# Designs tried in a protein design run: peptides against a protein of PDB entry 3KDP. Part 71

Target 1, 230 residues: chain A of PDB entry 3KDP
Amino acid sequence: PFLIFIIANIPLPLGTVTILCIDLGTDMVPAISLAYEQAESDIMKRQPRNPKTDKLVNEQLISMAYGQIGMIQALGGFFTYFVILAENGFLPIHLLGLRVNWDDRWINDVEDSYGQQWTYEQRKIVEFTCHTPFFVTIVVVQWADLVICKTRRNSVFQQGMKNKILIFGLFEETALAAFLSYCPGMGVALRMYPLKPTWWFCAFPYSLLIFVYDEVRKLIIRRRPGGWVE

## One batch from the design tools (peptide; made by RFdiffusion4, then SolubleMPNN)

Design b2_p14_8_s2 (from b2_p14_8, 13 letters changed)
Fold by OpenDDE base, seed 3:
Structure b2_p14_8_s2 (fold): chain B 230 residues (1-230), chain A 14 residues (1-14)
Amino acid sequence: as target 1 above (230 residues)
Amino acid sequence: LEEVLEILKKMLEE
């Protein structure tokens, strides 16, 4: 999100505090939970890792995490961001290059896509209104990401949901997201204004897409071992 | 990099 904020010169879609809440709050327990996941049923059929040639974190894992899944997560967050700004009169095309005027405290007449003028204070309220839904969107997408990370090759339906620590992680990140979104004072302290409950559902199509995509990927790997998808 | 640092500084001062 921060890279697109710089490159496209759009209003800040996700605040630094919300990024810290993701990295230090919502992601830690889920990531630790993966260490307690049961071995895949076919693990003993795989060749032993060569510690000199085979890295634990290889290029394929990096490509999957940052390239494919990371792009879908970013798209989910930006979709929510653009919807909120569009509902407030700022169409996506109008946001391109707007940051310079948006962040200028001395400009109190920034026009939206419909010619309505926005004061600096009003613009910042709308910006901070985007931060919480973007954060929640990432958490909802992370549910799917965590679940698909349970296995490398087997379907989640083959592996099952027996990891109690993973289930606890999903609950913890959701509870933290709800706390940060709705607790009194979070708007002032964290610049995370409360969101309408409907915004929790905006990410569900993306979570489903990630889940379906990874299940299809794993199905292809199972049918064509040693293919380019592995 | 300076622009990023200025943005970060502005975000911290806000």
Scores: peptide ipSAE 0.000, ipTM 0.343, DockQ to the pose 0.023
Fold by OpenDDE base, seed 5:
Structure b2_p14_8_s2 (fold): chain B 230 residues (1-230), chain A 14 residues (1-14)
Amino acid sequence: as target 1 above (230 residues)
Amino acid sequence: LEEVLEILKKMLEE
């Protein structure tokens, strides 16, 4: 997200404080919960790792975690961001290169795609209105990310949802997201303005996409052991 | 890198 902000010079889609809330708030308990997940039923049927050639974290795992899932997650956040700005008069094409004027406190006549002028204060309200839905989008996508991380090869339907600590983690991250989104004063303290409840559903297609994608990947691994997607 | 640094400085001042 931050790389696109720099390269495209768009208004800031996700604030630094919001990123910290993800990394230190919503993601910690879910990540710890995975340490308590039961072993897959077929673990003893797998060949042992070759310590000379196979790393615990290999290039395939890195490509899956950061390259594929991370990109789908970012697309979900940016989709929400562009929709909100478009509803406020800023079409995606108009946002390219706009950051310099957007962040200038002395420019109070930045025009939207329809010729309406926006003051600095009005622009910052719209920007901070985007931060919260982007954050919530990440949390909703993280539900799928956490669930798919329960297994490496077996379907989630084969593994089941018996880990009570993981269920607690899903509740905790959702409750924290709701608190940060709707608690009075969060707009001033964290630059996170409240969002309409309908924005929680904006990320659901992307969460479903991640889940389906990983289940298909795992299905391919089961059918073709030792493949390039493992 | 310089642009990132400037952005970070501005964000810290706000």
Scores: peptide ipSAE 0.000, ipTM 0.328, DockQ to the pose 0.022
Fold by OpenDDE base, seed 2:
Structure b2_p14_8_s2 (fold): chain B 230 residues (1-230), chain A 14 residues (1-14)
Amino acid sequence: as target 1 above (230 residues)
Amino acid sequence: LEEVLEILKKMLEE
């Protein structure tokens, strides 16, 4: 998100505080909860890792986590961001290069895609209105990400949802997201303005995409053991 | 780099 903000010179899609809330707040408990996940039913039927050829963290796993899945997560956040700005008159193409004027306190006549002039205060309200739903979008996408991380090969439907600590983690991150989004004073304290409840659903297609993608991947792994998709 | 620093500076001043 921050790289696109710099490269495209768009208004800031995700604030520093929201990033910290993701990294330290919403991700911590769910990530730890994975340590309590029940072992896959077939784990002991596999040969041990070859220490000469196999990495503990395979490049393939890194590519999936930071490349493919991470890209889908980022796209989900940006989708929400662009939708909000478009609903406020700023089409995606118009946002390119707009940051310089957007962040200038002395320019009070920044035009949107429809010729409406926006004061600095109005622009910042819209910007901060994007931070909360971007954050919530990440949390909603993380539901799918956490669920898919339960297993390496088994389908979630085969593994089930037996880890009570993981379930607690899902509720915790959701409750934290709701608290940060709707608690009075968060707009002033954290620059996280309240969002409409409908914005929680904006990420659902991306969560579903991640889930389907991983289930298909795991299906391929089960059918072709030792394949490049492991 | 200068642009990044300017962005960071602005973020800190807000």
Scores: peptide ipSAE 0.000, ipTM 0.317, DockQ to the pose 0.022
Fold by OpenDDE base, seed 4:
Formats: C-alpha cells, structure tokens, sequence
Structure b2_p14_8_s2 (fold): chain B 230 residues (1-230), chain A 14 residues (1-14)
C-alpha cells in the first residue's frame, strides 16, 4: 500500500497505525498458531529435508507468501479503497498525482472527478473512511491465507481444522478487527472510522480466490510431483 | 529518496 502511495502519488490508502495493527495485532497470533499445526498426513512418507540444501524458507515459499498471496491481498485492499473514493466522486484516474494537493491543509478547493470542491477536513474524512475497510479487507483475506498455510501439499479438507490455536487466532483477528472498526473513539484515536457491515463482504471474493488458487496449486502438486509449482 | 523522506516526515507529523 505504501509503495503505491509513493509511486502513484495517491491519497494514503492505509495509515501507519492501521499497518501496525495488522503487523502486531491481527497477524501475530495467527502466525504463532501455525507453530502448533499438525503435521501433514503424508509427511512421514517423504524423505527427510536436507538441512544443507533445503532451507525452511525457500524462494518458492517467499514467492508464494509475498509475490502471489501478498499481491492478491494488496489488490483486495486497493479495490476497496478505489470503490470508496469513486463513490465519493474521486475516480481512480483522478487520484493519480493528487496526493500533494490532497494532503495540503491550505488547499480547501480540491476538485473531484465531477468538479465538486472538497475541503481539507472533508478529504481527510474520506481518506480515513478508506483505512478501516482496507484493514478489514486484509483481515478477511488473511482468513484464507492462514488456512492455506496449514499445508504445503495436502488439501485443507484433508488436513482439517484441528488446530485449536489457529481457530482461536481466526476469532481473535476478527474480534480485533471488529473492535477497531466499531469501538467508540477509534476514529479519533486511530483514524479508523466505522464502516458499514457490507464492507466486510467486499473482501470475500478475494479470500475465495486465494483459497481456490491454493487448492488448485496443491492439487497440481499432488498430480505432478516435482513440478515448478512446488 | 528525498521525496520518500518528505512523505515519511509528513506522515509522522500527522
């Protein structure tokens, strides 16, 4: 999000405080929960990992986590961001290069795509209105990400949801997201304005996409062992 | 780099 904010010079899609809430709040417990995941049913049928050649974190894992899944997460968040701004009169094309004027508190006549003038205060309300739905979008997509990370090869349906700590993590991140979104004072304290419940559903297609993508990937791995998709 | 630093500075001031 921050890289696109810099490169495209768009209004800030996700605040620093919100990023910290993701990194330290919503992601921490789910990540720890993976340490308690049960071994895959076929793990003992595989040859032991060579500790000298086979890294725990390999380029393929990094590519999946940051290059593929992370990009889908970012796209989900940005989709929500662009929808909110478009609903408020700012089309995506108009946002390009707008940051300088958007963040200038002395400019109170920034025009939207339809010629409506926006004060600094009004612009900041719209910006902060994007932060919470972006955050919630990330959390909803993280449900799928956490679930798919349970296994490297087996389907989630084969592995099951037996890890109670992982289940707790899913509830914790959801409860935290709800708390940050709806608790009184969060708009002032964290610049996270309350969102309509409908915004929770905006991420569901992306969560489903991640889940389906990973299940298909794992299916290909099972059918074609030794493929580049592993 | 200077632009990034200015953006970061601005974000910290908000």
Amino acid sequence: as target 1 above (230 residues)
Amino acid sequence: LEEVLEILKKMLEE
Scores: peptide ipSAE 0.000, ipTM 0.337, DockQ to the pose 0.021

Design b2_p14_8_s3 (from b2_p14_8, 12 letters changed)
Fold by OpenDDE base, seed 2:
Structure b2_p14_8_s3 (fold): chain B 230 residues (1-230), chain A 14 residues (1-14)
Amino acid sequence: as target 1 above (230 residues)
Amino acid sequence: LAAVAAILRRMAEE
């Protein structure tokens, strides 16, 4: 999010506070829950890693986490961001280079894609209106990310949803996201304005895409052991 | 959603 904010000079899509709420809030219990995941049914049939040659975090894991899944998550967040701004009169192409004028408090006549003028205060309300739905979008795609992280090779349908701590983590992160989004005073305290309930559904296609993508990946690994996809 | 779930189940059984 922040890299695209710099490169494209767009209005800030995700605030620092919302990033902290993800990294320190919603992700903690889900991440800990993975330590309690049941072993895959075939775990004892796999050779142990060579600690001298095989890293815990390898290039394939980095590529999957940041290059594939992380990119889909970012696309989901940006989709929500662009939809909100488009509904407020700012089409995606108009946002390119707009940051300089957007963040200038002395410019009170920034035009949208339809020629409507926006004051600094109005623009900041719209910006902060994007932060909470972007945050919620990340939480919704993280449901899929957490579920796919249960296994390396087996399908989630083969593994099942037996980890009660993981299930608790999914409810906890969702409840925390709802609390941060809807609790009175969060707009003042965290600059997180309440979102329309419909914004929760904007991430669902991307969450499904992440899940389907990883299940297809795992299917390929099961059919072709020792392939480059592992 | 039901169609996607059916496809995913079929893929998992394979």
Scores: peptide ipSAE 0.027, ipTM 0.407, DockQ to the pose 0.018
Fold by OpenDDE base, seed 3:
Structure b2_p14_8_s3 (fold): chain B 230 residues (1-230), chain A 14 residues (1-14)
Amino acid sequence: as target 1 above (230 residues)
Amino acid sequence: LAAVAAILRRMAEE
């Protein structure tokens, strides 16, 4: 989010507080829950890693986590952001370079894509209105991310959903996201304005895409061992 | 996205 904010000079898509709520709030229990996942059926057919040569976090893991899944997650968040701003009169192309004027408190006549003028206060309301749906979008795509992380090679359908701690984690992160989004005072405390319930569904296509993508990847790995996708 | 990919590539090379 911040890289695009800096490079494209767009209004801030996700607040610092919302990022902290993801990193320290919603992602903690789900991540811990993976330690309780049942080993894959083929795990004993794999040789132990060499502690001197094989890193726990290897290039392949980084490529998968950040380069593929993380990219789809980011696209989901930005999609929600652009939809909200477009519904408020700011088309995506118009947002490019707008940050300088957007963040200037002395400019009270920033025009949207339709020539409507926006005061600084109105602009900040719209900006903060984007933060909560972006946060919720990340939580929704994290459901798929957590589920796909259950296995490296086997399908989730082969592994099953037997990890009760993981299931609890999915409910916990969702409940926490709902609490942070709708609890009275969160708008003042966290600058997270309440979102319309419809915004929860905006991320569902991306969550499904993550799931389908990883299941297809795992299927390819199973059918073609030693392939470049492994 | 390209910048993130470039950073990740650098991190993977280390």
Scores: peptide ipSAE 0.000, ipTM 0.304, DockQ to the pose 0.014; fails the geometry check
Fold by OpenDDE base, seed 4:
Structure b2_p14_8_s3 (fold): chain B 230 residues (1-230), chain A 14 residues (1-14)
Amino acid sequence: as target 1 above (230 residues)
Amino acid sequence: LAAVAAILRRMAEE
């Protein structure tokens, strides 16, 4: 999000506070819950990791986490961002290069795609109105991310949803996201304005895409052991 | 969603 904010000079898609709420709030319990996941049924059929050659974090893991899943998550967030701004009169093309004028407090006549003028205060309201749905979008795609992280090779349907701590984590992160989004005063305290309940559904296609993508990946790994997809 | 789940279940059983 922040890299695209700099490169494309668009209004800030996701605030620093919302990033902290993800990294330190919603993701903590889910991440810890993975330590309690049941071992895959085939784990004893795999050779032990060679500590001299096999890194815990390798190029394949980085590529999967940041290059694939992380990019799909980011696309989901940006989709929600662009939809909200478009509903408020700012088409995606118009947002390119707009940041400089958008963030200038002294410019109170920034035009949208339809020629409507926006004051600095109005622009910041719509920006902060984007931050909460972007945050919620990340939480919704994290449901899929957490579920796919249960296994490396086996399908989630083979592994099942037996980890009670993981299930608790999914409810906790969702409840925390709802609390941060709808609790009175969060707009003042965190600059997280309440979102329409419909915005929760904007991420669902991307969450489904992540899930399907990983299940297909795992299927390929199972059918073609030793492939580059491992 | 049910159709996707059914497809994914079939793929997991294969």
Scores: peptide ipSAE 0.013, ipTM 0.358, DockQ to the pose 0.018
Fold by OpenDDE base, seed 5:
Structure b2_p14_8_s3 (fold): chain B 230 residues (1-230), chain A 14 residues (1-14)
Amino acid sequence: as target 1 above (230 residues)
Amino acid sequence: LAAVAAILRRMAEE
């Protein structure tokens, strides 16, 4: 998020507060729930990791976490951001370089793509109105991310949804996201303005994409053991 | 969504 904010000079897509709500709020219980996951059915048929040569955090893990899944999550968040701003009159091309004028409180006549003028207060309401749906988008894509993390090789359909702590985590993170989004005073306290219920669905295609992508990856690993995809 | 779910189930059985 911040890299695109700096390079493209766009209005801030995701605030620091919303990032903290993800990292310290919604993702903690789900992450802990993975400690209660059952072992895969074939785990004892695999060769043990060599602790001297094989790193726990290797290039394949970094590629999967940051280069693939993390990029799809970021793309989902940015999609929500651009849709909201477009619905408010700011087309994606118009956002390029707009940050300087957007963040200036003394400029009250920033024009949108249709020539509508926006005050500083109006612009900040729209910006913070983007932060909350971006946050919710991350929570919705994290559902898929958590589910795919249940297994390394086997399909989620083979593993099943038997981990009750993981299921609880999915409900907890969703309830917390709803609380932070809709509780009175969150706009003042956290700059998290209420979102339309329809924005919850904006991330669903990306959650599905993450899930399908990982199931295809796991299928390839099962069909071609020892491939570069492991 | 039902079609995608059916495809994924079939893939999981292989």
Scores: peptide ipSAE 0.028, ipTM 0.438, DockQ to the pose 0.018

Design b2_p14_8_s4 (from b2_p14_8, 11 letters changed)
Fold by OpenDDE base, seed 3:
Structure b2_p14_8_s4 (fold): chain B 230 residues (1-230), chain A 14 residues (1-14)
Amino acid sequence: as target 1 above (230 residues)
Amino acid sequence: MEEIKKIIEEMEKE
């Protein structure tokens, strides 16, 4: 989010507080839950990792995490961001380069895409209104990410959903996201304003996309073991 | 805008 904020000079899509809520709140329990996942059916057919040659974090893992899944997550968040700003009169094209004027406290006549003037206070309210839905979008996309991380080769349908700790993690992150989004006072304390329930659905296509993408990837790996996709 | 104004008005009442 911050990279696009700087490069495109758009209003801030995701606040620092909401990032902390992701990293410390919603990601911790789900990540720990993966340690309790059952071994894949073929694990005993694989050679043990050579600690001298085989890195825990390899280029394939970085490519998958940052280059593929992370990009889809970012796209989901930005989609929600652009939808909310468009509903408030700011079309995506109009946001390019707007940051300088957007963040200037002395400019109270910033025009939206329809010629409506926005005061500094009004602009900051709509900016903060984007933070909570962006956060919720990340959580919804993380549901798919957590599920796909269960296995390297096996389909989720082959592995099943037997890990009760993972199910608890999905519930916990969702409950925490709902709490942070709708609990009275969170707007003042964390600048997390309540979101319309409909904005939760903005992330669902991207969550589904991640799931389908990874199942296709795993299918390719199963059909062509030792390929560049593994 | 009207919904945001309502949210602000509700937050100012708390």
Scores: peptide ipSAE 0.015, ipTM 0.522, DockQ to the pose 0.076
Fold by OpenDDE base, seed 1:
Structure b2_p14_8_s4 (fold): chain B 230 residues (1-230), chain A 14 residues (1-14)
Amino acid sequence: as target 1 above (230 residues)
Amino acid sequence: MEEIKKIIEEMEKE
């Protein structure tokens, strides 16, 4: 998100405070919950990893986590961002290069896509209004990420949802996201302004896409073990 | 908080 902010010169889609809420708030408990996951049914049929030749973090894992899943997450966040700005009169094409004028506190007549003028204060409220839904979008997509991380090869339908700590993690991150989004004073304390309940649904297609994509990947691995997809 | 919400609601109507 921050790279696109710089390259496209658009208004800031995700604030530093919301990033900290993701990294320290919503990601930690779900990540710890994976330590309590049951072993895959075929784990004892696999050869042990050679610690001298087999990297723990290999190119396939980097490609999967950062290249594929991370890009789908970013697309979900940006989709939500563009929806909110479009609902407020700023079409995606109009946002390109707008950052310089957007962030200038002395310019109080920045026009939207319909010729409406926006003061600095109004623009900053709209910008900060995007941060919370972007954060919530990441949390909703992380539901799929956490579920797909349960197994490397087995389907989630084969493994099941027996890990109570993981279920608690999903509940905790969702409850924290709701608390940060709707608790009175969060707009003043953290610049996390409340979001419309409808904006939660912007993430669902991307969460489903991640889940379907990983299940298809795992299906391919089961049918063709030792392929480039593993 | 209420003031910020009011401002957001006003902007959403425009």
Scores: peptide ipSAE 0.011, ipTM 0.488, DockQ to the pose 0.140
Fold by OpenDDE base, seed 2:
Structure b2_p14_8_s4 (fold): chain B 230 residues (1-230), chain A 14 residues (1-14)
Amino acid sequence: as target 1 above (230 residues)
Amino acid sequence: MEEIKKIIEEMEKE
Protein backbone atom coordinates (compact mmCIF):
# COMPACT_ATOMS: atom_id res chain seq x y z
CA PRO B 1 0.00 0.00 0.00
CA PHE B 2 2.73 2.48 0.90
CA LEU B 3 4.63 1.82 -2.34
CA ILE B 4 1.53 2.55 -4.42
CA PHE B 5 0.98 5.69 -2.34
CA ILE B 6 4.46 6.92 -3.33
CA ILE B 7 4.47 5.77 -6.97
CA ALA B 8 0.94 6.90 -7.86
CA ASN B 9 1.04 10.01 -5.61
CA ILE B 10 -2.42 9.23 -4.23
CA PRO B 11 -3.83 10.22 -0.81
CA LEU B 12 -2.62 7.94 2.01
CA PRO B 13 -4.76 4.77 1.92
CA LEU B 14 -3.64 3.32 5.27
CA GLY B 15 -2.40 5.25 8.28
CA THR B 16 0.47 4.31 10.57
CA VAL B 17 -1.91 3.78 13.50
CA THR B 18 -4.03 1.33 11.52
CA ILE B 19 -0.89 -0.56 10.44
CA LEU B 20 0.10 -0.88 14.10
CA CYS B 21 -3.39 -2.12 14.94
CA ILE B 22 -3.00 -4.83 12.29
CA ASP B 23 0.52 -5.92 13.25
CA LEU B 24 0.11 -5.79 17.04
CA GLY B 25 -3.62 -6.25 17.44
CA THR B 26 -5.36 -8.40 14.87
CA ASP B 27 -2.48 -10.55 13.54
CA MET B 28 -0.86 -11.74 16.76
CA VAL B 29 -3.49 -14.10 18.20
CA PRO B 30 -4.38 -15.65 14.83
CA ALA B 31 -0.69 -16.23 14.05
CA ILE B 32 -0.11 -17.91 17.43
CA SER B 33 -3.21 -20.06 16.89
CA LEU B 34 -1.57 -21.79 13.92
CA ALA B 35 0.94 -23.37 16.31
CA TYR B 36 -1.96 -25.33 17.80
CA GLU B 37 -3.25 -26.68 14.49
CA GLN B 38 -3.50 -30.44 14.12
CA ALA B 39 -0.92 -32.11 11.94
CA GLU B 40 -1.97 -33.10 8.45
CA SER B 41 -2.80 -36.81 8.09
CA ASP B 42 0.15 -37.43 5.75
CA ILE B 43 2.84 -35.53 7.71
CA MET B 44 4.52 -38.75 8.91
CA LYS B 45 4.73 -39.97 5.30
CA ARG B 46 6.81 -36.94 4.28
CA GLN B 47 10.57 -36.98 4.42
CA PRO B 48 12.13 -34.53 6.85
CA ARG B 49 13.41 -31.28 5.38
CA ASN B 50 17.11 -31.25 4.60
CA PRO B 51 18.39 -28.19 6.52
CA LYS B 52 21.39 -27.85 4.18
CA THR B 53 19.46 -27.67 0.90
CA ASP B 54 15.87 -26.85 1.79
CA LYS B 55 15.33 -23.30 2.99
CA LEU B 56 12.56 -22.79 5.53
CA VAL B 57 11.49 -19.77 3.52
CA ASN B 58 11.86 -20.69 -0.13
CA GLU B 59 11.06 -18.72 -3.28
CA GLN B 60 7.77 -20.57 -3.63
CA LEU B 61 6.66 -19.55 -0.15
CA ILE B 62 7.69 -15.93 -0.79
CA SER B 63 5.89 -15.98 -4.14
CA MET B 64 2.76 -17.36 -2.52
CA ALA B 65 2.77 -15.17 0.59
CA TYR B 66 3.82 -11.84 -0.92
CA GLY B 67 3.32 -12.29 -4.64
CA GLN B 68 -0.09 -13.97 -4.65
CA ILE B 69 -1.96 -13.79 -1.33
CA GLY B 70 -0.43 -10.46 -0.29
CA MET B 71 -1.33 -8.93 -3.65
CA ILE B 72 -4.94 -10.12 -3.34
CA GLN B 73 -5.07 -8.61 0.16
CA ALA B 74 -3.68 -5.32 -1.12
CA LEU B 75 -6.15 -5.32 -4.01
CA GLY B 76 -9.00 -5.82 -1.54
CA GLY B 77 -7.83 -2.88 0.56
CA PHE B 78 -7.39 -0.63 -2.45
CA PHE B 79 -10.77 -1.64 -3.81
CA THR B 80 -12.39 -0.52 -0.56
CA TYR B 81 -10.32 2.68 -0.61
CA PHE B 82 -11.35 3.52 -4.17
CA VAL B 83 -15.01 2.74 -3.46
CA ILE B 84 -15.05 5.14 -0.50
CA LEU B 85 -13.27 7.91 -2.39
CA ALA B 86 -15.54 7.42 -5.40
CA GLU B 87 -18.61 7.67 -3.13
CA ASN B 88 -17.16 11.00 -1.98
CA GLY B 89 -16.60 12.34 -5.50
CA PHE B 90 -13.00 11.23 -6.15
CA LEU B 91 -12.75 8.72 -9.00
CA PRO B 92 -9.59 6.53 -9.09
CA ILE B 93 -8.15 8.25 -12.18
CA HIS B 94 -8.52 11.67 -10.54
CA LEU B 95 -6.50 10.52 -7.52
CA LEU B 96 -3.34 9.97 -9.60
CA GLY B 97 -0.87 12.73 -8.73
CA LEU B 98 -3.36 14.44 -6.40
CA ARG B 99 -1.29 13.84 -3.24
CA VAL B 100 0.77 17.03 -3.46
CA ASN B 101 -2.29 19.26 -3.56
CA TRP B 102 -4.18 16.96 -1.19
CA ASP B 103 -1.58 17.33 1.58
CA ASP B 104 -1.09 21.10 1.13
CA ARG B 105 -2.85 22.97 3.95
CA TRP B 106 -2.90 26.20 1.97
CA ILE B 107 -4.89 24.74 -0.92
CA ASN B 108 -8.57 24.79 0.03
CA ASP B 109 -10.02 24.46 -3.45
CA VAL B 110 -8.98 20.96 -4.55
CA GLU B 111 -11.59 19.81 -7.01
CA ASP B 112 -13.09 16.33 -7.09
CA SER B 113 -14.11 14.48 -10.25
CA TYR B 114 -17.37 16.46 -10.36
CA GLY B 115 -15.87 19.94 -9.89
CA GLN B 116 -16.73 20.25 -6.19
CA GLN B 117 -14.10 22.05 -4.14
CA TRP B 118 -12.74 20.47 -0.97
CA THR B 119 -11.05 22.25 1.93
CA TYR B 120 -7.97 20.75 3.57
CA GLU B 121 -10.00 19.68 6.62
CA GLN B 122 -12.65 18.00 4.50
CA ARG B 123 -10.00 16.12 2.51
CA LYS B 124 -8.30 14.89 5.68
CA ILE B 125 -11.59 13.64 7.09
CA VAL B 126 -12.19 11.67 3.88
CA GLU B 127 -8.62 10.33 4.02
CA PHE B 128 -9.04 9.18 7.63
CA THR B 129 -12.44 7.75 6.73
CA CYS B 130 -10.59 5.42 4.34
CA HIS B 131 -8.17 4.10 7.00
CA THR B 132 -10.71 2.18 9.09
CA PRO B 133 -12.40 0.42 6.14
CA PHE B 134 -8.99 -0.47 4.70
CA PHE B 135 -8.06 -1.96 8.09
CA VAL B 136 -11.34 -3.87 8.31
CA THR B 137 -10.84 -5.14 4.76
CA ILE B 138 -7.46 -6.56 5.76
CA VAL B 139 -9.05 -8.28 8.78
CA VAL B 140 -11.83 -9.80 6.66
CA VAL B 141 -9.30 -11.04 4.09
CA GLN B 142 -7.16 -12.42 6.95
CA TRP B 143 -10.04 -14.74 7.86
CA ALA B 144 -9.47 -16.58 4.62
CA ASP B 145 -5.69 -16.32 4.90
CA LEU B 146 -5.69 -17.82 8.40
CA VAL B 147 -7.96 -20.67 7.31
CA ILE B 148 -5.83 -21.51 4.25
CA CYS B 149 -2.64 -21.46 6.35
CA LYS B 150 -3.97 -24.38 8.44
CA THR B 151 -2.77 -26.91 5.87
CA ARG B 152 -0.23 -27.25 3.08
CA ARG B 153 -1.91 -30.03 1.09
CA ASN B 154 -5.17 -31.06 2.74
CA SER B 155 -8.35 -29.21 1.92
CA VAL B 156 -9.88 -27.20 4.74
CA PHE B 157 -12.90 -29.46 4.31
CA GLN B 158 -10.70 -32.52 4.94
CA GLN B 159 -8.86 -30.96 7.90
CA GLY B 160 -11.95 -29.37 9.43
CA MET B 161 -12.20 -26.51 11.93
CA LYS B 162 -11.24 -28.38 15.11
CA ASN B 163 -8.64 -25.88 16.33
CA LYS B 164 -10.50 -23.98 19.06
CA ILE B 165 -7.63 -21.50 19.46
CA LEU B 166 -7.85 -20.59 15.77
CA ILE B 167 -11.61 -20.11 16.10
CA PHE B 168 -10.97 -17.92 19.13
CA GLY B 169 -8.41 -15.93 17.11
CA LEU B 170 -10.95 -15.30 14.36
CA PHE B 171 -13.46 -14.02 16.90
CA GLU B 172 -10.84 -11.96 18.72
CA GLU B 173 -9.56 -10.19 15.60
CA THR B 174 -13.14 -9.56 14.45
CA ALA B 175 -14.18 -8.23 17.85
CA LEU B 176 -11.10 -6.01 18.00
CA ALA B 177 -11.79 -4.72 14.49
CA ALA B 178 -15.39 -3.95 15.45
CA PHE B 179 -14.27 -2.29 18.69
CA LEU B 180 -11.71 -0.08 16.94
CA SER B 181 -14.23 0.78 14.23
CA TYR B 182 -17.29 1.60 16.35
CA CYS B 183 -16.16 2.46 19.88
CA PRO B 184 -16.84 6.13 20.71
CA GLY B 185 -13.68 8.21 20.90
CA MET B 186 -11.64 6.08 18.46
CA GLY B 187 -11.92 8.84 15.87
CA VAL B 188 -10.18 11.25 18.25
CA ALA B 189 -7.77 8.79 19.85
CA LEU B 190 -6.68 6.76 16.81
CA ARG B 191 -8.14 8.75 13.89
CA MET B 192 -10.26 5.70 13.15
CA TYR B 193 -13.63 7.00 12.07
CA PRO B 194 -16.62 4.65 12.10
CA LEU B 195 -17.41 2.84 8.88
CA LYS B 196 -20.71 2.03 7.28
CA PRO B 197 -21.65 -1.62 7.81
CA THR B 198 -21.89 -2.01 4.02
CA TRP B 199 -18.14 -1.40 3.65
CA TRP B 200 -17.42 -4.71 5.43
CA PHE B 201 -18.84 -6.50 2.40
CA CYS B 202 -16.29 -4.91 0.04
CA ALA B 203 -13.72 -7.42 1.33
CA PHE B 204 -15.82 -10.59 0.98
CA PRO B 205 -15.14 -11.22 -2.74
CA TYR B 206 -11.40 -11.07 -2.05
CA SER B 207 -11.66 -13.40 0.95
CA LEU B 208 -13.60 -15.83 -1.19
CA LEU B 209 -11.04 -15.46 -4.00
CA ILE B 210 -8.17 -16.32 -1.62
CA PHE B 211 -10.05 -19.32 -0.28
CA VAL B 212 -10.98 -20.67 -3.72
CA TYR B 213 -7.50 -20.01 -5.08
CA ASP B 214 -5.82 -21.93 -2.27
CA GLU B 215 -8.26 -24.85 -2.43
CA VAL B 216 -7.56 -25.13 -6.16
CA ARG B 217 -3.81 -24.95 -5.45
CA LYS B 218 -4.09 -27.70 -2.84
CA LEU B 219 -6.16 -29.80 -5.23
CA ILE B 220 -3.41 -29.49 -7.86
CA ILE B 221 -0.75 -30.45 -5.26
CA ARG B 222 -2.76 -33.55 -4.26
CA ARG B 223 -3.20 -34.62 -7.89
CA ARG B 224 0.38 -33.84 -8.96
CA PRO B 225 2.72 -34.23 -6.00
CA GLY B 226 6.21 -32.84 -6.61
CA GLY B 227 5.02 -30.24 -9.10
CA TRP B 228 6.20 -26.61 -9.28
CA VAL B 229 3.14 -25.51 -7.25
CA GLU B 230 4.18 -27.07 -4.05
CA MET A 1 -21.51 13.44 0.99
CA GLU A 2 -24.39 14.71 3.14
CA GLU A 3 -23.53 12.29 5.94
CA ILE A 4 -19.90 13.40 5.95
CA LYS A 5 -21.05 17.01 5.97
CA LYS A 6 -23.20 16.20 9.00
CA ILE A 7 -20.24 14.57 10.76
CA ILE A 8 -18.11 17.63 9.95
CA GLU A 9 -20.83 19.96 11.20
CA GLU A 10 -21.17 17.94 14.40
CA MET A 11 -17.41 17.99 14.92
CA GLU A 12 -17.27 21.75 14.29
CA LYS A 13 -19.98 22.32 16.91
CA GLU A 14 -17.82 20.53 19.47
Scores: peptide ipSAE 0.015, ipTM 0.529, DockQ to the pose 0.067
Fold by OpenDDE base, seed 4:
Structure b2_p14_8_s4 (fold): chain B 230 residues (1-230), chain A 14 residues (1-14)
Amino acid sequence: as target 1 above (230 residues)
Amino acid sequence: MEEIKKIIEEMEKE
């Protein structure tokens, strides 16, 4: 999100505080929960990793994590961001290059897509109003990400949801996201303004997309072992 | 817009 903020010169889609809430708040417990996942049913039928040739982190894993799943997550966040700004009069095309004027405290007549003028204070409220839904969108897509990370080859339907710690992690990150979004004083303390309940649903298509994508990937791996997808 | 106006009004009351 920060790279697109710089390259496209758009208003800041996700604040530093919200990033910290993701990295330290909502990601830790789910990540730890994966250590308690049951081994895949075929794990003992696989050859052990060769520690001399097989890297723990390979190009395929990086490509999947950052290049595929991470991109879908980012798209989900930006979709939510653009929806909220559009609902407030700023169409996506109008946001391109707007950052300089947006962040200038001395410019109080920035026009939206409909010719309405926005003061600096009003613009910052809208910006901070985007941060919370972007954060929540990341949490919602992380549900799918956490679930797909349970297995490398087996379908989630084959593995099942037996890991109670993972289930707890899903509830914890959701509860934390709800707390940070709706607790009184969070707007002042963290600049996290409350979001409309409807904005939670902006993330669901992307969460579903991640899940479907990974299930299709795993299906391909099962049907064609040793392919370029593994 | 109306919710943003409410937030602005709440911020102005502080």
Scores: peptide ipSAE 0.013, ipTM 0.521, DockQ to the pose 0.069

